# Peptides against a protein of PDB entry 6DSZ, part 62

Target 1, 361 residues: chain A of PDB entry 6DSZ
Amino acid sequence: NYVVTAQKPTAVNGCVTGHFTSAEDLNLLIAKNTRLEIYVVTAEGLRPVKEVGMYGKIAVMELFRPKGESKDLLFILTAKYNACILEYKQSGESIDIITRAHGNVQDRIGRPSETGIIGIIDPECRMIGLRLYDGLFKVIPLDRDNKELKAFNIRLEELHVIDVKFLYGCQAPTICFVYQDPQGRHVKTYEVSLREKEFNKGPWKQENVEAEASMVIAVPEPFGGAIIIGQESITYHNGDKYLAIAPPIIKQSTIVCHNRVDPNGSRYLLGDMEGRLFMLLLEKEEQMDGTVTLKDLRVELLGETSIAECLTYLDNGVVFVGSRLGDSQLVKLNVDSNEQGSYVVAMETFTNLGPIVDMCV

## One batch from the design tools (peptide; made by RFdiffusion4, then SolubleMPNN)

Design b1_p12_1_s3 (from b1_p12_1, 5 letters changed)
Fold by OpenDDE base, seed 3:
Structure b1_p12_1_s3 (fold): chain B 361 residues (1-361), chain A 12 residues (1-12)
Amino acid sequence: as target 1 above (361 residues)
Amino acid sequence: MRNLKPFEELAK
């Protein structure tokens, strides 16, 4: 009996931080193909809590906290369009991952988007949005009592969506997205009507953004709006204010991932294809009426890491660098640079053994 | 929510 100890997947394809095990625990959740690893973040490092096998490759993994929940729930979408909402329950030493809701969100018709699956959650937890197919936006309403995830499609006129997010601080769920047409790349917003199952006109649009605009970051209040990241520029727009920067340092390599550091959206980590780690900073200007507006954007090079597939800020300047191509890392951000001018120190490295060939058993 | 000790701004 050759117990082929199936090597555990080591390549990271997603990571999130939140309060999944309890309201008080800080968790790191790591997606490695079909596996979900759950850690508690401690002063001593990462404490493993549970590993969960999923029914497919994890394509989307997001934590969210509906109104009245004491801790975060986990939304997962697989590459085979199986959606679930998971809850952590502990009873003494017994740990259970409970499926609160599930469903298959695959359509019989539609062209799968070349840029892959995008899954987003409304900050007010009213809905989940999915860009799975060109010309369609799928909505999953978040209802407490529904064990079966029901979805509907809204037709999207913009066929080539590059990235999409829900905005913060909107009365109705509002998406902001970068799309491409024959004239270039543009940013547009839509309100999503759950009642009418249609898009309404959003609060703003920005035509003719940078040709290589690739990512949307929704910015929390008080700033609101969105950041658009390109190859050469980073732009902010909130309907009233537009600001763009073109720091030469970002031209050297494509930014491929981001993570919010501060809850108020004042700082973001950025990772590029060369493993450079940046901090994006939003400088505040307080108006006489007490409103906070964006004064400026700046980008600072922190140092080098493994090439990040995903980034997540944990606490106390510790960042998890999830890598698909290289070793994943825990890194410490320091106030002072080392002799090489780096603010990044590797704390722990997690060896990546490469892609596990899915042996179809 | 544990107060994320802000990564002290890189005081340049």
Scores: peptide ipSAE 0.016, ipTM 0.569, DockQ to the pose 0.484
Fold by OpenDDE base, seed 5:
Structure b1_p12_1_s3 (fold): chain B 361 residues (1-361), chain A 12 residues (1-12)
Amino acid sequence: as target 1 above (361 residues)
Amino acid sequence: MRNLKPFEELAK
């Protein structure tokens, strides 16, 4: 019996930053297949705090802070549709990861979507939304006292959802999504009624977006609305304002991940399939009434990294580049470019040993 | 929301 000590997974398939261990600590959480790694971000680098084994491959990992919580909670969904909400609890030297709620959200009926599992959380923490199956949107209401995650489905008329997010600043939970039909790709919004368990008409829609529109970014206030990322274009829409750019530099490779840098949504990191790192900038215009509107969008090439599966801005220009195909990195964004014109400097590299071939012998 | 420390903007 060769006990092959299964090497720990090294390929990163998700990462998030927030305040999970305490209200004051900045944490980096990394998903590596079935393993969750929790770090504290320090001036000296990443300090490991805890590793957690999950009962399946992590498919969704999102931090959120319900009203009245002092620190973030962690939502995890596995590829086998096991959902949980986790809390970090420390008592002296004892560190516990507490399951606040759990449930299996698998449906007996439905076609698993080709674009995989999408999990999103309402910015006001009213619900979790899941796109697991074509033509269905699953809702998990967030209730403080419920240890069992109960979910219900709302039928989507749009069968081929490409990406979906909850919008910010909406009176009711509102989703914005890119979908494909025989006429092309489109953007639509729906309000989600928890009471009636149905969709209501959302505030806006945009028909006939770019054919390869692939990602939705919900923009926080004061801008609101969403950014739609395609292969050739980046567009902004908030119901009142539409703006599109088509920078030639993004046509070279498909943007595959993004992360918000500024809490107000003024800047986003974008990573493409070639490992290029971009900054998307939202230029503001202040109106005479004190309202802030989007003046322009700009994209800047920062440099090259490992091919990002996920990006997360930490602090002080430090970015974690989570890579599935290559080595994950901590990189520093600099104000000044190096001799090669790059604003990116690798600080630390985390070796990716590749896929763990579970040779079941 | 992330309480980020003041980040020196990538001044172009």
Scores: peptide ipSAE 0.008, ipTM 0.520, DockQ to the pose 0.323
Fold by OpenDDE base, seed 4:
Structure b1_p12_1_s3 (fold): chain B 361 residues (1-361), chain A 12 residues (1-12)
Amino acid sequence: as target 1 above (361 residues)
Amino acid sequence: MRNLKPFEELAK
């Protein structure tokens, strides 16, 4: 009996930062196929807390804090459409991951979307949204006492959604999405009615965005709105203000991931397919009425890392670079560049052993 | 290139 010790997956396919273990702890959660790794971020580095085996490949992993919770809960969706909400509980030295709610959200009918599974959470924790199939948007209402995740579908007229997010600062849950039709790519918004289980007209739309617009970033207040990232351009829209930049530096390689640095959405990390790390900066303008508006967008090249599948800012300029293709890294962002003009210094590298080739012998 | 604002301001 050769106990082939199944080598633990090392390729990172998702990462999130938040307060999962406690209200005070800063956590890094890393998805490696079916494995969830939980770390506490400390001054000395990452302290491992627990590893959790999931019942499938993690496709979505998001932290959220419902009203009345002292710490974040974790939403996970697997590639087999099993959904759960997890809570961390510690009693002395005993650590438990509690399933608060679970369900299977697979539909019998539907074409799985080419851009894969998208899972998003309303910033006000009213619902979870899932784009699993073309022409459908699945909604999971978030209720305090619901142990069973009940979901319903809303039909999307837009069959080819590229990316979708919930917007911030909306009275009703509002999605913003990039979609493609025969005329090109467009951005649209919908309000989601839980009561009527339908879409209402959203606050704004932008037709004919860049042909390769691929990502939506929801911007928190005070700016609000969304950033649309393409191959050649980055655009901002909030219904009232539109701004676009086309920095030549981003044309060299496609931006593939992003992460918000500042809680107010003033800075974002961007990673491209060459492992270049950028900072996107939202420059504010304070109006006479005390409102804050976006003045300008700026992109700065920070340096080079492993090719990021996911990025997450931790604290004190430390960033986790989750890589699927290469080694994951902890990197430090510096205020001053080195002699090579890089603001990035690798602090720690996590070896990626590559795909476990199931050698079917 | 304007120096990135100190990351230390994020802890406030």
Scores: peptide ipSAE 0.016, ipTM 0.534, DockQ to the pose 0.126
Fold by OpenDDE base, seed 1:
Parts: sequence; C-alpha cells; structure tokens
Structure b1_p12_1_s3 (fold): chain B 361 residues (1-361), chain A 12 residues (1-12)
Amino acid sequence: as target 1 above (361 residues)
Amino acid sequence: MRNLKPFEELAK
C-alpha cells in the first residue's frame, strides 16, 4: 500500500509576521491553501515550529493583540466562512494550537463580493470587520471571554467595495474604503458603533479618486489617515492633508500587495504583477509644536523578486516574498545597490510545485 | 523591537 503522501500545498496565499509563539519570538506565519506553517525567525533563518491543517482554504489570516494579552492571537477566516481565533501554547516539547473562539459567519442571503473576502481588525482590537457580501459589513465584536464568535451585519449603501481597512488613532472604530459606483471610484470613511450596530459619518471622504484605485493602507500615528494605491497614482489623505504622486514607474505594472516596514508607517513594501519590489517612503516634517506631518511621498525601485501574492518584512532587512505563481523567497534588502542597481538579494527560495489538484477520486 | 537599522539610511 503505497500511501501516496499527498503533496503538501506550496503556493502561498497569505503571510503575516508577529509574536505568536511568545512575546519575544518573531514569527512568520504562512498560509498555503488549507495549511498554516509557523516559523520562528532566527539569525540563522526560519526555524519551523508547527504546521496546522485547517478545515478549509485560508481566506483571511491576521495577527492581533488584545489588551492584556502577552502575545498575538491569530484570526483565521476560511473560504467557507469558518472563523476562529487561535492561540499558541507550548508546554515543554508539547505544542498546542488552541481555538479560543470559533464560529461560522456565513449569511443565508447575500451576493458574495466579486473581489472576494476581506477581513480586517481594528488596531485597538475592538472588533473584526468582514466584507463578505455586497452591501453588508459584518462585525465581530472582540470580547475576551466569548468562545463563540457572534457577528452582526451593518448595511452598506456602497455595494461595490474594492478594499477596506480600519484607520488608526480613532476614538471609535473607523473604516476607510474604496468603492465603485456609476460615477467612478471614491474613498469614504465610516465610524462603526458597536452599541447601536450602525455606521456613523466618518471623519473624511474623497470623491472621484483614480479610476483604478485598488488598495487602502491604513497609516499609523503620528501620520494617521490612509494611502490609496491606484494604477497610476499613490495618494495620501488624513482629513487635513492630501498628497498625490504619479511616479511613471508604477504605471508599468499593477501593484498587487503591500506591507508596512516601520511601525510608525514611514515605509511600505510594494509588489507588482511583474515581481518588482518597491519601497514607498513617507517623508516627515516635524512642526514646531512637535506634531509630525507628511511632507512628501516617494517610491523607489528596490529590485525584482518572485511575483508576490503577499509580502512581509521580518527583521534586519529580510523580507518574505510569498508567491502563488512562482517560488516564494527570503530576500535581503541592502543599503547599497549591486552592479545592476538592485538592492535585493535572494537568500532562500522555496519551490512552488503548483496548486494541489483535488483529484476527486 | 524590529532592527530596522539597515534601511534607516535609505530614508535620507
């Protein structure tokens, strides 16, 4: 009986970095279809810790740290709308992934959004937001003692949400989203009331953004606000400050993923459909009152990698490039360019054997 | 704390 060991999935569809195994450990978590891989980032490279089989394709994977937790928890949503919050526990050599909470968040009625599942977590860990269906925003309140993930829907007037994030530094949980209507694409904000289970007017909006605006990046304090990435332009808005750039280099290929490098939101990695890796830089100006404002935006080409499905900055200039279409990579970012003008050096390559074809036997 | 030192110079 040759147990054909079913080839483990190798295509990466998500990755996150945080402190999941302990407060001190830096972890890389990689989603490969139904498989979650957990690594510790060390000076010697990635040390595998655990692999977890999920009962469904991972659609959302986010680390978050509620108040009073010593380490990050993991939120996972599957393509079949099974949600869970996971905790890592280690006792000697015994490693357990504990489900703190779970639930199914599928609605009986609703049109699944064409842009797929979006899951976001409020930076202050007040709630999880889910865009699963057109015209609905699902909210999962985060309560420490709740083993059952309960959700409610808030109606969105905007039927075609392209991307959505929670903003930083807001008294109430506030979402910022790009949406499309017959007049074009727009950016809007809403405050989310947990008490009233409704949207309130957000702090700002921007009508008629770039027609191909596709991504929202929430920017931490001190800058706050959001970055909107389009095909031709990158814009920043925080309600008071607006700044747009249109670097010609980004027109060559669509930016498809991003990752924050600095905790203060000064730098972001951007990956495009050609495997080009960029750095987006937020140049700061410190005012006389000690307030920090955005002076300028700059984009720099770092080099080329595998086509990224997801990016995550680890530490010490090391980046994990999660690829669905090609080999995933660990790359080193250097201060100095090589002879070809690249700041990127491949450290390790992980062979992608392609999608697991579910052979329906 | 992330050791972001290698790129602090690129932000100049």
Scores: peptide ipSAE 0.015, ipTM 0.587, DockQ to the pose 0.732

Design b1_p12_1_s4 (from b1_p12_1, 6 letters changed)
Fold by OpenDDE base, seed 2:
Structure b1_p12_1_s4 (fold): chain B 361 residues (1-361), chain A 12 residues (1-12)
Amino acid sequence: as target 1 above (361 residues)
Amino acid sequence: MRNLKPFDELAK
């Protein structure tokens, strides 16, 4: 009996940061196929806390804090449509991961979307949204007392959704999404009615965006609105303000991931398919009435890393670069560039041993 | 509470 000690997966599929272990601890959570790794971010680096085996490949991993919770909860959706909400509990030295809620959200009827599973959480924690199938938006209402995750579908007229996010600062949960039709790619918003289980008209739309518009970033208040990232352009829209930039530097490689640096949405990290790391900056203009508006957008090349599947800003200019194709890294952002003009220094590298091919021998 | 210092503004 060769106990083939199955090598632990090393390729990163997702990462998130937040306060999962406590209200005070900053955590890095890393998804590696069926494995969840939990770290505490310390001055000395990443301290491992716990590893959790999941019953399937992690497809969605998001931290969220419902009203009245002292720390973040973790939403996980697997590739087999098993959903759960997890809580970290520590009692002395005993560490438990508790399932607060679970459910299977698979539909018997529907075409799985070719672009894969998208999972999003309303910033006010009213619902989880899932794009699993073409022409359907699944809603999981967030109720504290419900141990069973119940979902319903709303029909989307837009069959080919590229990306979707919940917007900030909306009275009702509002999604913003990029979709493709025969005329091109467009951005649209919908309000989600939990009561009526339908979409209402959203606050704004933008028809005929860039043909390769691929990502939506929801921008928190005071700016609000969304950033739309394409191959050639980055655009901001909030219903009242529109601004677009087309920096030549982003045309060289497709931006594939992003992460918000500042809580107010003033800065975002962007990673492309060549491992280039950018900073997107939102310049504010304060009006005499105290309103804050977007003045300008700027993109700066920071340097090069492993090809990011996911990015997360930690603290003090430290960024985790989660890589599926290469080695994951902890990198330091510096104020001053090196001799090569890079602001990025690798602090730690995590060897990727490649995909665990289940060699059925 | 580790005061998460935001990365200082990249020097303009």
Scores: peptide ipSAE 0.015, ipTM 0.525, DockQ to the pose 0.453
Fold by OpenDDE base, seed 5:
Structure b1_p12_1_s4 (fold): chain B 361 residues (1-361), chain A 12 residues (1-12)
Amino acid sequence: as target 1 above (361 residues)
Amino acid sequence: MRNLKPFDELAK
């Protein structure tokens, strides 16, 4: 029995940044198939802290901070619908990843969505939402004392959800989603009632968005609302304000990932299928009453990277480019362009050895 | 919430 020590997976399929190890530490968490890698972001680069084996391919990985927690917790959902909430604990030199809660959220009935698993967390940590199956939205209530993740389904009339997020600044948990019907793609919102286990009418909708609208970005306060990214256009809507741009540069390749740079939602990184890295900027207008409204949207090409599966802004202009198809990178965003007009400089490259074919011989 | 240090705006 040759135990071929299977090479560790190197392809990145998810990444998140937050404060997982402590309230003060900035962490990068990287999902590589069944492996979770935890780093501390330092001035010298990434310091590895822990690697965790998961009981399945990581499909969703999100950091969140419930009320009363000093640091972030980690939600993971696997491709086999195993959900867990993880906590980092360190006692001296001993590092433990503790499962705070777990559960299997698979349904016996349902068509798995062709666009795969979507997992989202309410910004106020009231619930986790999952789009696993067509015509269903699964809700996991977040309760501090619940060691067993219990979920329920709400029927979604919109069978073909493309992307979904929870909105910020909503009295009730509110989802915003892009869906497709025979008439095209549309954006809709629903309030989620935990008590009644149903959807209520959301604050706004936008019918007939761009035909290739593919991503929803929930925008924090003070702007609120959502950004909808398509092939040809980027639109903003918050119920009161609508704004659309169609920068020609985004037509060249499909935007496939995004990450918020600023906590207030003023800037977002966008990555496309050609490895181009963009900055989406939300220009603010301050009203006489002190309210902040969106004045304009702008997209700037920063440069080229490996084709991003996921992006996460770390700090000080450092971005982690998680790549599935190529080498993952730490890149630096510079104020000044180089001789080639790029604002992106590779700091570190992480070799992707490709798919590990576990040949069970 | 991420407490990121402000990154200088890219020069226009």
Scores: peptide ipSAE 0.018, ipTM 0.589, DockQ to the pose 0.346
Fold by OpenDDE base, seed 3:
Structure b1_p12_1_s4 (fold): chain B 361 residues (1-361), chain A 12 residues (1-12)
Amino acid sequence: as target 1 above (361 residues)
Amino acid sequence: MRNLKPFDELAK
C-alpha cells in the first residue's frame, strides 16, 4: 500500500484577506489548486488554522459580509463551475467549515471565455456576478435562506469582456467592465435588475480606452467609480471625473494583479510580470461642501518580489505575495528605503515546488 | 472597519 502522500500544492492561484474565523480575527486565505489554507494573521506571523480540500480547482475566492452576519462568508467557484458559500464555525477546539449554500452554475450552451472565469460580489451583497461564457453574465442572488444557489443569465451584447467589477455606492447593483470590439477597448456600465433579470443603462461609459486596458478596480466611496489599468496608462472614471496617467515605469512590464490597501480606496498595490511591486495612490481634494474628489493619481515603485499571481495587504505594512511561478512571500513595506532603494523586505518565503499535475485518475 | 495599521506612505 504505497500511500502516495500526494504532495500538497504549493503554487498559489488566489488569496484574500478578511474576517472569516471571527469578526476580530484577521485571516489570510490562500487557494492552492484544490486546497484552501486558512491562517490567522498574528504579530508573530501566520498561524495555520485549517486546510480544506475542495472538489475542484478554485477559480474564484471572495470574502463577503451580508447584512447581519458577524463575520465574513467565503464564496468559492471551482473551474468545474461548482459554487459554494462557506462559513467558519468553531465550537471549543472543534473547527468546522459549513456549507451555507452550494450549486453548479455550468451552462449547457455557451462558449467559455478565453480570459477565464471572473467572479465578483456586489459590495452591498445583493448578488454574485459571474462571467463564465461569452455574451452571458450570470447572476446569483444572495438570499440567506437558500441552501441551493440559483443562478440566471443576462445576455451581454458585448461578447469580449476583459474584466468586470461591481461598483460601490450604487442604488442598484452596477457592473463596470472593459470590453473589446472591432473599434478597440471600451469601458461600460450596466445596472443589474434582479426583478426583471436584465441590464439597465449604467451611469457612465468611456469609449476608446487604451488598447491593452486589462483590469477594472472598483473604488469605494467617497471617490466611487473605477480605475482602469492598461499597459501604458492608468485611468480613473466615476461618471463626473475622468483622469488618466501614463507613468513610464509601468510600460516596462504588464501589471497583472492588484489589491486595495486602504478601505477608502486611497491606495492599491500593483504587481507586474517582472515581480515589481507598486503602490497606486489616489490623491484627495476636499471640496468646500465636504465632498472628496480625486485630485491626481500617482504610482510609486516599492521594490521587487516574486511574480505575483495575487496580492493581499494584511496589516502593519505586511503584504502576502501569492505566486504561481515562484515562491510566495510575506513582505514588509518600509517607510524608508534600503541601500538599493527598495521599500520591500522579505519576511518569509514559501517554497513553490511547482505545478502538481492533476493526474486525472 | 478594519483597524489597519497602514503603511504610511504619506510620510514621504
Scores: peptide ipSAE 0.011, ipTM 0.594, DockQ to the pose 0.397; fails the geometry check
Fold by OpenDDE base, seed 4:
Structure b1_p12_1_s4 (fold): chain B 361 residues (1-361), chain A 12 residues (1-12)
Amino acid sequence: as target 1 above (361 residues)
Amino acid sequence: MRNLKPFDELAK
């Protein structure tokens, strides 16, 4: 009996950074198909803590900290619509990943969306939102004592949602999404009523955005609002202010992932399909009343990495580049460019062995 | 190219 030790997956399909193991630890969590890898980020590099087998391919992985929790919890949704909320517990040397809540959120009726599964968490931890099927937005209310994840659907009039996020700084949970209709792509917002289980009119909309607008980035306070990433343009809107840039450099390849660098949303990493790494900068203007507004947007080419499926800023200019198609990397961002004009230096490379070809022998 | 601003340490 040759126990072919099934080679562990190496392709990265998701990564997140937060404080999962403790309030003080900075963690990198990596999704590799059905496997979750948990690291502590140290001055010496990544320290492996735990590897967890999931009950399916990880489709969504998000850290969140409900009110009264000392550390982050982990929401996972699998491609088979199994949802769980996980907690890290350590007692001495014993490490347990505890399921705080679980549920299956599959619907019997619905067309799975072409853009795949989208899972988002309200920044105030009031709910989880899921775009699983066309014309439906699923809501999982977050309750501390609920071990069973209960969900309900709200009907979306917009059948072709491209991307969706919860906005920051909203009195009610508010989603911002890019959708496509016969007239083009548009941005819309809705407030989500947990009580009435319906959408209310959101604070703003923007009709006729760029035809290839593909990503929404929710911007935290003080800026608020959202960034819309297209093929040729990057736009910002918060209901009061609109800014757009069309840097020629981003037109060369489609931006496919992003990650917030600063907690205040002043900088974002952008990765494109050619492995180019960019910094998106939000330039602030302080008003006489002490309000901070967006003055300008700027994009800077940092350098080249593996083609990122996901990016996460760790600390001290270190970025994890999660790659599905190539080797994942730890890279250092430098203030000064090298002789080649790159601000990126590879620190560590993680070999991607590619898809486990089930050799049906 | 303007030098990128120093990468601030993530506020622990």
Scores: peptide ipSAE 0.015, ipTM 0.513, DockQ to the pose 0.129

